# Designs tried in a protein design run: peptides against a protein of PDB entry 7RZF. Part 312

Target 1, 358 residues: chain A of PDB entry 7RZF
Amino acid sequence: PFQEEHLKQLYKIVPIKDIRNLYVTFPIPDLQKYYKSNPGHYLGHLIGHEGPGSLLSELKSKGWVNTLVGGQKEGARGFMFFIINVDLTEEGLLHVEDIILHMFQYIQKLRAEGPQEWVFQECKDLNAVAFRFKDKERPRGYTSKIAGILHYYPLEEVLTAEYLLEEFRPDLIEMVLDKLRPENVRVAIVSKSFEGKTDRTEEWYGTQYKQEAIPDEVIKKWQNADLNGKFKLPTKNEFIPTNFEILPLEKEATPYPALIKDTAMSKLWFKQDDKFFLPKACLNFEFFSPFAYVDPLHCNMAYLYLELLKDSLNEYAYAAELAGLSYDLQNTIYGMYLSVKGYNDKQPILLKKIIEKM
Target 2, 358 residues: chain A of PDB entry 7RZF as posed
Amino acid sequence: PFQEEHLKQLYKIVPIKDIRNLYVTFPIPDLQKYYKSNPGHYLGHLIGHEGPGSLLSELKSKGWVNTLVGGQKEGARGFMFFIINVDLTEEGLLHVEDIILHMFQYIQKLRAEGPQEWVFQELKDLNAVAFRFKDKERPRGYTSKIAGILHYYPLEEVLTAEYLLEEFRPDLIEMVLDKLRPENVRVAIVSKSFEGKTDRTEEWYGTQYKQEAIPDEVIKKWQNADLNGKFKLPTKNEFIPTNFEILPLEKEATPYPALIKDTAMSKLWFKQDDKFFLPKANLNFEFFSPFAYVDPLHSNMAYLYLELLKDSLNEYAYAAELAGLSYDLQNTIYGMYLSVKGYNDKQPILLKKIIEKM

## One batch from the design tools (peptide; made by RFdiffusion4, then SolubleMPNN)

Design b2_p28_3_s4 (from b2_p28_3, 15 letters changed)
Fold by OpenDDE base, seed 5:
Structure b2_p28_3_s4 (fold): chain B 358 residues (1-358), chain A 28 residues (1-28)
Amino acid sequence: as target 1 above (358 residues)
Amino acid sequence: MTIEEKLREEKLKKVAPELEIVERILLQ
């Protein structure tokens, strides 16, 4: 177990690649026995959320962070880490203390709101979808994986234990949140800017680093993190599929797309899936405009329009992605291309959101 | 995204996560 001397530490690490990363880590108890509730996944889902009012959205709005990852990871024997990892901008590298303050403000928001059963249910449903439609792993790799996890799970549950959530445990969520405190923090900053400023070398890879104590004044600043009114819990994910029915193959199913609608303003081709038999669809739309490519001005206007449209849809992008939906928008010589892909059940909802922004 | 999701993606890409180096330093 980490003693007090190992806490409140800052590591400045020189990478091989030109990257800027921040790792804010917290020693937590071993949660393996709580796999049915997986409180670390619940917290990772919220802290790592990318929707409006998320930690990432605020840090992006500041220009400090590009990406964020949150969750639990195995440590040494008998403990785990909770990690918040961000990709830093050049400006973000100068604002690490303030970035971490925002992390603690978000954690404080989670404490104030308390555990939400509906969020747990969404995690459960997402994991159930992922389990049901997981790609076939190579038998040898899969067997080796199963053999490894047999040490942690009952034999009857070993195939499902990594995916199926069964128990909402607000007490365990609160217990983990209680470990996510400034007094329990270990910070690593990864940047080439620390080259020539290090005094230690890691034995395995020869990675150069410096270890420093975080000043008590900085710890106190983080301990006094207030509720930032910009942080909000995510809204319910409306894109999570619930219907997985596969329609029977039509007797007249063609191996190629058939023209099923032909009008002066639209043509529609359809091909039923005869190969994969998944509750998934690909919707592809080509929009034709005589104005899209008339001159360089119209071309640039069409480009700007599409960028603005993408920006306006960004609020749905992450929720759709989590639910196994994706969309793509591209300029074409003739106008615009739209693609919607993934589980068919909620595609109409996503498509409607896109069309409402057009 | 979650760490679990990132780790799944990295395993698929056969990229040694920089996280492993950081973790080794953090475990010292």
Scores: peptide ipSAE 0.283, ipTM 0.835, DockQ to the pose 0.328
Fold by OpenDDE base, seed 3:
Structure b2_p28_3_s4 (fold): chain B 358 residues (1-358), chain A 28 residues (1-28)
Amino acid sequence: as target 1 above (358 residues)
Amino acid sequence: MTIEEKLREEKLKKVAPELEIVERILLQ
C-alpha cells in the first residue's frame, strides 16, 4: 500500500509519441472479492460517462479534453487503483489543475446524490447483454484468460464473473468514493512539453520523467471543490435492449435484398438474416438531394450540416453505443448516408432521435 | 468509457497500453 509520502504526487512524463494525457489515480483497497457488486465499475460508469451533465461533456465544452476513461484497475498485491484518464488538448495541458478540480466537483456530486440502484441495474443489464452476445474469442487467448482468472473466481462462475453483476452494495460504492479524495491523489501528466525538464528515467523503457509534490494550496483547492451545477447524473439509457426474439425465417426470404416498398419518394429494400441469427439489424438510408453537390458552397453547407447534426446527436451516441447500437452519418455526392446498426429492439428509438434532430 | 472497455479495445488492437508505462512509473 502507498504510504503518505507516495500520495499527493505529480509525475511529469515524456512520451515517445506526440500525446497529451492526464492520469488522476487513487489507491483503493483490493475489491476483487466484491466482483458480484463491482463498485469500481459503478463509479467508472458514472465518472467515465459521456452524456449530458457528465464530466467529459463539461471538460469538452471548455476545449480541455477530448476523451475520458474512468474505472478501477489492478495494482500491486493487496490494492487497486481507481483511474480517471483524459486525453488533453493543447489548451487542456495548461488547465490541468482546473480539470482535476472539475473531477473532484463531479465526485462531490456523486457523494451528494448517493448510490443509485437504477444505475447499478443499468450496468447489470448492459453487462448481461454484452455477455450473452460476446463475440467468439480465439480459443488460445480465451483459455489463457480463463486460466488467469481461475485464481479469483469459483470454477462455476469463471465464465460469468467478469460480466454478471448480482449484488447492489451502496456501502462499497460509498467506500470507494471516499477514497477518491485530493489527499489520496497521484497525478501523471504525459506530454512532450516536459522534454529536457526531467530528472529521472524509468528502468524498462527509458521513459524520462519528473516527480514532484503537489502544493498544499492546490490540494486545498481540490478539497474545497463545490457542487458544480453543470454536473448531473445521466438519464436512464433508453437504448438497452430487452427483447431478443429472433423472428423465424420467412418462406419467401431471398438471399439478396428484395424491394418491399416502392414510392415516388422512397424505395425500401429488405433482407432477412439467414446466417447469423442475432437480434440485430442494419438500417441503411441514402438521401438524395440535387443541391448536395451542385457547387462548392452547397457542398460545404451539406458538410457543415452533418457535422452539426453529429454534434447534436452526441448526447445519444454514447448511450446507444453502450447499448450496442451505433449510427453513421456521411456526406455523399448525391446527398447523405445514414446507417443505424446493432440490436434491433431499440433501433426505432435511436432512429427517431436522429430524425428529430435532422 | 470505462477503463475495462478501453483495456479490451487496446488488447484487440495489439497496442501496448501507454497506461502500462505510466503504471510502471506510478509504481516506482
Scores: peptide ipSAE 0.291, ipTM 0.836, DockQ to the pose 0.331
Fold by OpenDDE base, seed 1:
Structure b2_p28_3_s4 (fold): chain B 358 residues (1-358), chain A 28 residues (1-28)
Amino acid sequence: as target 1 above (358 residues)
Amino acid sequence: MTIEEKLREEKLKKVAPELEIVERILLQ
C-alpha cells in the first residue's frame, strides 16, 4: 500500500506525442472479489458520464477538457487505482487545480446523493446488452483472456463475470467513494510544456518527468470542495433496449430494398436483414427541399439549422450511444439526411426526440 | 466514458496507451 509520503504527489510528464492529459488517481483496495457488484464500475459510469450535469459537461462548458474517462484499474497485488483521466485543452492546462476542484465537487455530489440502485440497474442492463451482442473475439486472444481471468472467477462464471452485475452493494460504493479524497490523490499532468523542466527519467521508455508534492493549501482547497449546483446525477437512460426479438425472415423477403410505400410526399424502402440476424435496424431518411441549395444564403441557413439541431440533441447523444444507438445528420444538395442506427427497440424513442427538435 | 470502454478502444489501436507510461510512473 502507498504510504502517506506517496500520496498528494504531482507528476509532470513529457509525452512523445503532442498531447495534453490529466490523470487524477486514487489508491483503492483490491475489489476483484466484489466483481458481482463492481462498485468501481458504478462510480466510473457516473464520474465518466457525458450527459447534462456531468463532470465532463461542466469542464467542456469552460473550454478546459475535451474528453473524460473514469473508472477502476488494476494495480499491483492487493490494491487498485481509481482514475479520472481528461484530455486537456491549452486553456485547461492552465486550470488543472480548478479542474480537480470540479472533480471533487462532483465526488461530493455523489456522496450527498448516495448510491442509487436504479443507476446500478442501468449498468447491469448495459453490461448484459454488451455481453449478449459483443463481437466475436479472435480465438487466440479470447482463450488467452479466459485463461488469465480463470484466476479470479469460478469456471462456471468466467465467460460472463466481466459483464455480469448481480449485487447492488451501496456499502462498497461508499467505501470506494470514501477513498476518492484529496489526501489520497496522485496527479499526473502530461504535456510537452514540461520539456526541459524535468529532473527524472522513467526507466522503461525514457520518459522525462518531474515529481512534486502538492501544496497543503491546494489539498485543503480540494478538501473544502462544496456542492456545485451545476452537477446533477444523470437522468434514466430511456434508450436501453429490453426487447431483443428477431422477427423471422419473410418468405417474400427481397435481397434488395423494396419500395413498400409510395405517396406524393414520401417513398419508403424496406429490406429485412438476411445476414446478421441481430435486433438492430438502420433507419435512413432523406428530406428534400427545393430551397436547400437554391443559393449560397439558403445553403448556409440549412447548414446553420443542422448545426443548431445537432447542438439541441447533444443531451441525448451520450445516453443513446451507451445504449448502442447512434444518429447522424448531414446536409445534402437536396436537403437533409438523417440516419438512426443500432438496437431497434428504442429507435422510435430516439427518432421522436430528433423529430421534436426539428 | 468508462475506463473499461477506453481500454477496449485502445487495445484495437495497438498503441501503448499513454496511460501505461503514466501508470508506470505512478507505480514507482
Scores: peptide ipSAE 0.275, ipTM 0.831, DockQ to the pose 0.323
Fold by OpenDDE base, seed 2:
Structure b2_p28_3_s4 (fold): chain B 358 residues (1-358), chain A 28 residues (1-28)
Amino acid sequence: as target 1 above (358 residues)
Amino acid sequence: MTIEEKLREEKLKKVAPELEIVERILLQ
């Protein structure tokens, strides 16, 4: 375990590639024995959330961060790390202290709201879906993986232990949150801007870096992180599938799409799945307008309309993606194309949300 | 995104996780 002298450290690392990354890390206890509740996954789901009121949403709005990843990772023997990793913009590289302040404000929000059983249930349901519909692994790779994880899980649970959440443990969530404090922080900044300003070399890859203590004044600033009113817990994910029924193949099912509706205003083709037998569907809509490409003005208006529509749907995009749903909106020379793909159960909900914004 | 999701994606891309280098430095 890291002693006090190893905490409150800043590492400035020179990458080979032109990248800008921030890693905010916290030593935490070994959570492997708590795999049934997985409190680190719960916190990673919230801290790594991309919806409205999320940490990423606010940091993007500032122009400081492009992407965010949160969660637990295995460390050395007897401890783990909780990591918040962000991709920094050029502007974000100048605001690292403020970015980390926002991280602690979000963590403070999680403490104030307390553990939410409904969030745990969503994580449980998402993992159950992922387990049920995981791709078949190669037998050799799978057996080697299973042999490795047999050290951590009972034989009876080894096939499911990585996916199945069984126990809501608010006490363990709070315990991990109590470790996510400024006094327990280890920060790494990755940027080419540190080239020629380093004094150490990593042994394995020859990576150049500098280590320095974080000033006490900066630690105090982060310790005094208030509640930022822009941060909110996510809303319930309405797109998580619950019905996985596969309808029997119809006797008249054709190997190609059949025209099932033909009107002056619409044509509809349908093909039942005869290959995959998954509770998934693809809905494709082509909208035709004689005005969409009539002149440059109308073309630009149609483009602008689609960009505004996409922006208005951004609040649903992440929740849909987590639930295994996706949509695509494109301009065509004839008008507009819409596609909705993924688990069929909640596709009508997503389609309704799209239509309501049109 | 969760770290577990990112690690799965990185394994698929055969890219050595930048996180591994950072972790080695952080474990020193």
Scores: peptide ipSAE 0.274, ipTM 0.832, DockQ to the pose 0.326

Design b2_p28_4_s1 (from b2_p28_4, 11 letters changed)
Fold by OpenDDE base, seed 5:
Structure b2_p28_4_s1 (fold): chain B 358 residues (1-358), chain A 28 residues (1-28)
Amino acid sequence: as target 1 above (358 residues)
Amino acid sequence: DVLEKLLNSIKYYEGTIEGNIKLDDISL
């Protein structure tokens, strides 16, 4: 376990690759025995959320961060870490203290709101979907993985333990949140900008780094992180599938898409899945407009329209993705292309959202 | 049909449009 001397440390690390990353790491207790509640996953889901009012949304709005990941990681010697990792912009590299302040503001928001059972239920449902419809892995890799996790889980649960949540444990969520404090922080900044400014070399990989104590003033600033009114809990994910019924194969199922509707304004082709038997669908829409490609002005207007439409749909993109839905919007010489893919159950909801923004 | 309703909604908002809809098989 880390002693006090190992906490409140800043590491400036020189990468081999041209990357800019920030790792904010908190030592936490070993949570392995709590796999049925997985409080670290709950917190990772919220901290790593990309929707409106999320940590990432705010940090992106500042131009400081491109991506964010939050979650637990196994440590050495029977302890774990909670890690918040962000991909930094060039500007973000200059605002690391402020980025971390925002992290603590978001964590403070999570404390203020307390554990939410509905969020746990969404995590449970998402993980259950992921388990049920997981892709086939290469047998060798899968067997090796299972053999590894047999050390941690009962044999009867070894296949499910990483996915199936069973118990809402607000006490454990609060316990982990209590470890996510400035006094318990380890910060690593990874950037080539530290080249020639390091004083240590890591023994195993030769990684150059500098270690510094985080100033007490900075720690105090983070400790005094207030509630930022821009941070909100996510809304309920309306895209999580609940119906997984696979319709029976029609006797007259064609090997190719059949024209099932022909009107003056639309043609509809349908092909039933006769191969995969998944509760998924691919919806492809081609929209034709006589104005789409008339002149350069109309082309640019159509482009701008689609970019604005995409931007307006960003609020749903992450929630849809989490739920195993995706959409794509493209300009064509004839107008617009829309694709919606994934679990069929909530595709109508996503389509409705898209149309409401058009 | 939900799709018809959506297409009609699009038509209302965008004017004269023609839509081709494909429900293809899954290539996962």
Scores: peptide ipSAE 0.000, ipTM 0.272, DockQ to the pose 0.062; fails the geometry check
Fold by OpenDDE base, seed 4:
Structure b2_p28_4_s1 (fold): chain B 358 residues (1-358), chain A 28 residues (1-28)
Amino acid sequence: as target 1 above (358 residues)
Amino acid sequence: DVLEKLLNSIKYYEGTIEGNIKLDDISL
């Protein structure tokens, strides 16, 4: 376990690759026994959320961060870590203290709102979907993974323990949130900009680093993190599938798409899945406009239209992706292409959202 | 060593990020 001497430390690390990363790490109790509630996953889901009012959304808006990941990580026996990792821009590398301030403002927002059972339920449902429709792994890798996790889970639960949430434990969520404090922080900044500015070398990998104490004034700044009104909890994810019914194969199912609708304004081809038997669909729409590529002006207008449309759909993109839905919008020489892919249950909702923005 | 654990943590996380592992896989 980290002693007090190991807290409030800043590590400046020189990477081998040209990367800029920030790791904000908190020591937390061993939560392995609570895998059925997985409070670290709940917090990771919210802290790592990419929707409007998220931590990432604010940090992206400032041009400081490209990506954000939050979650628990195993330590040695008897302790874990909660880690917030961000990919830093060049500008973000100059604003690390303010990035971390925003992290603590978001954490403070989570404390103020308290644990939300509906968020847990969404995590539960998403993980259940991920488990149920998990792709086949390579046998060797899978066996090695299972052998490793057998040390942590009962044999009867070893396949499900990583995925299936069973218990909402607001007390454990609050307990973990209470550990996400500036006084418990360990910060690592990974950047080539520290080359030649380090004074230590790690024994095993030869990684060059510098260790510094975080100034008490900076810790105090983070401790006094106020509620930032830009941070909001995510809205309910309307795209999470609940119906996984696979329709029976039609007796006359064709191996190729059949034309099922032919009108002056539209043609519709349909092919039933005869191979995978998944509750998934792929919807492809080709829109034809004689104006799309008639001249450079119209071409640029069509491009701008799709860029604006994509931007207007960003509020749904992450929620759809989490739910195993995706969409694609492309300009074509004839007009535009739209694809909606994933679980078929909520595809109509996503399609409606797209059409409403068009 | 606490630093070794942190550095191993970073390397594991870097490998995870490079693998496009979803947030769900990091919480596991």
Scores: peptide ipSAE 0.008, ipTM 0.429, DockQ to the pose 0.015; fails the geometry check
Fold by OpenDDE base, seed 3:
Structure b2_p28_4_s1 (fold): chain B 358 residues (1-358), chain A 28 residues (1-28)
Amino acid sequence: as target 1 above (358 residues)
Amino acid sequence: DVLEKLLNSIKYYEGTIEGNIKLDDISL
């Protein structure tokens, strides 16, 4: 485990590729024995959330961060890490201290709200769906993975232990939150901007880095993180499927799409799944507009429209993706293409949201 | 340690979180 001398450290790391990443790492106790409650996953779910009032939404609104990932990582035997990783913009690289302040403000919000059983239930439901409809993995890789995790889980649970939540443990959530403090932080900044400014080289790969102590003033600034009123807990995920009924094959089911509706303004083709028998659907829409590509101005307006539409849908995209729904929007020479894919139960909700923003 | 794993991941994945964080426990 890291000693006190390893805490409150800043690492400036030179990458090979032109990337800008921030890693905010907290040493935490070994949570492996608590896999049935998985408090680290609960916190990762909230800290890594992309919805309105999330940490990422605020950091994106500042132009500082592109992506954010939060979660637990295995350490050595007897300890783990909680890591918040962000992809930094060029501007974000200049505001790392303020980015981390916002992280602590969000963590403080989580402390103030306390553990939420409904959030745990959503995590449980999402993981149960992911387990039930897990795609086939390559046998060799899967067997190797299972062999590895047999050291941590009972044989009877080895297939389910990484997915199936059983116990809501608010005490463990609070225990982990108590470790997410400025005095327990390790920061790594990855940027080519540190080239020629490093004093150490990693032994295995020759990665250049500099290690610095984080100033006590900065630690105190983070310790005094107030409640930022912009941070809110996510709303309930409306896209989590609950109905997994597979409809029987129609007697007239064709191996090809059949035209089931033909009107002056629309044609609808349908093909039933005759192969996979999953509670999933693929909805594909082609919208035709004679104005979409009539000239360069209209072409650029159609492009800008889709970019703005995608941006306006970001609030739903993440929650939908978590629930195993996805959408795609593309410009075509004839207009626009929309695809909605995933579990069929909540596709109408996502489709309605898309159409309302259009 | 975390630094070693981070540095290794930078070498191999450069911009991904693969090898650094357990993906199943992360919100992406």
Scores: peptide ipSAE 0.007, ipTM 0.366, DockQ to the pose 0.016
Fold by OpenDDE base, seed 2:
Structure b2_p28_4_s1 (fold): chain B 358 residues (1-358), chain A 28 residues (1-28)
Amino acid sequence: as target 1 above (358 residues)
Amino acid sequence: DVLEKLLNSIKYYEGTIEGNIKLDDISL
């Protein structure tokens, strides 16, 4: 485990590849025994959220960060790490102190709101869906994985322990959140811009780095992180499926799509799944417009319309993706194509939102 | 009108997993 002397450290690391990354790392207690509540997953879900009012949304709006990941990582026996990792822009590399300030402002928002049982329930439901509908792994890889985790979980739970949440433990969420403080931070910045500015070489891989103490003034700045009014908890994810019923095959089920509606304005084909028997559907819509491809101006207008539509739907994209829903929008020579795919239960909700933005 | 038609059609389209595979073959 890191001693106090190893905290509040900044590492400037030279990569082989042209990458810019920031790692903000906190030592945390070993959470393995708390797998049924998984407080680190709860915090990772919120800190790594991509929706409106998220940490990533704010950092993207400033042009400083492209991607963000938050979560727990195994350490040695008796301790773990909580890591916030971001992909930095060139501009973001100049604003690392302010990026970390925003991280602590978001963490302060989580403290102010306290643990939310509804967020835990969403994590539970998402993990249950992932467990129930996970793809078959290769037997050799799966057996090796199971053999490894048998050391950590009871035999009766070994298949479910990584997925099934059982207990809401607000006390453990608060305990982990209390470790996410500036006094406990280790920062690593990875950039080629540190080439020729390093004084140490890592023993095993020859990685060039510089280690320096984070100034007390910077630590105090992060300790005094206020509530930033731009940060908000996510809204409830309305796309999480709850109904997984497989409808019985119709007696007249055809091997090909059947025309079930034919009108002057629409044709509808339907094919029931007779192979996979999953609670999933693919909705495909082709919109025809005689104006979509009539001339170069209309083509460009149709393209611009679709780009604006996609942009207007970004607020739902992440929540839909988490829930196993996806959509696609494409220009065609005849008009527009819309596809909605994934779990069937909440597809109507996503489709309604798409059409309301059109 | 299109929205209502589309929303009503969802109940019927719940079964098409094959939309990924054969729509390339159904050159309408």
Scores: peptide ipSAE 0.000, ipTM 0.303, DockQ to the pose 0.077

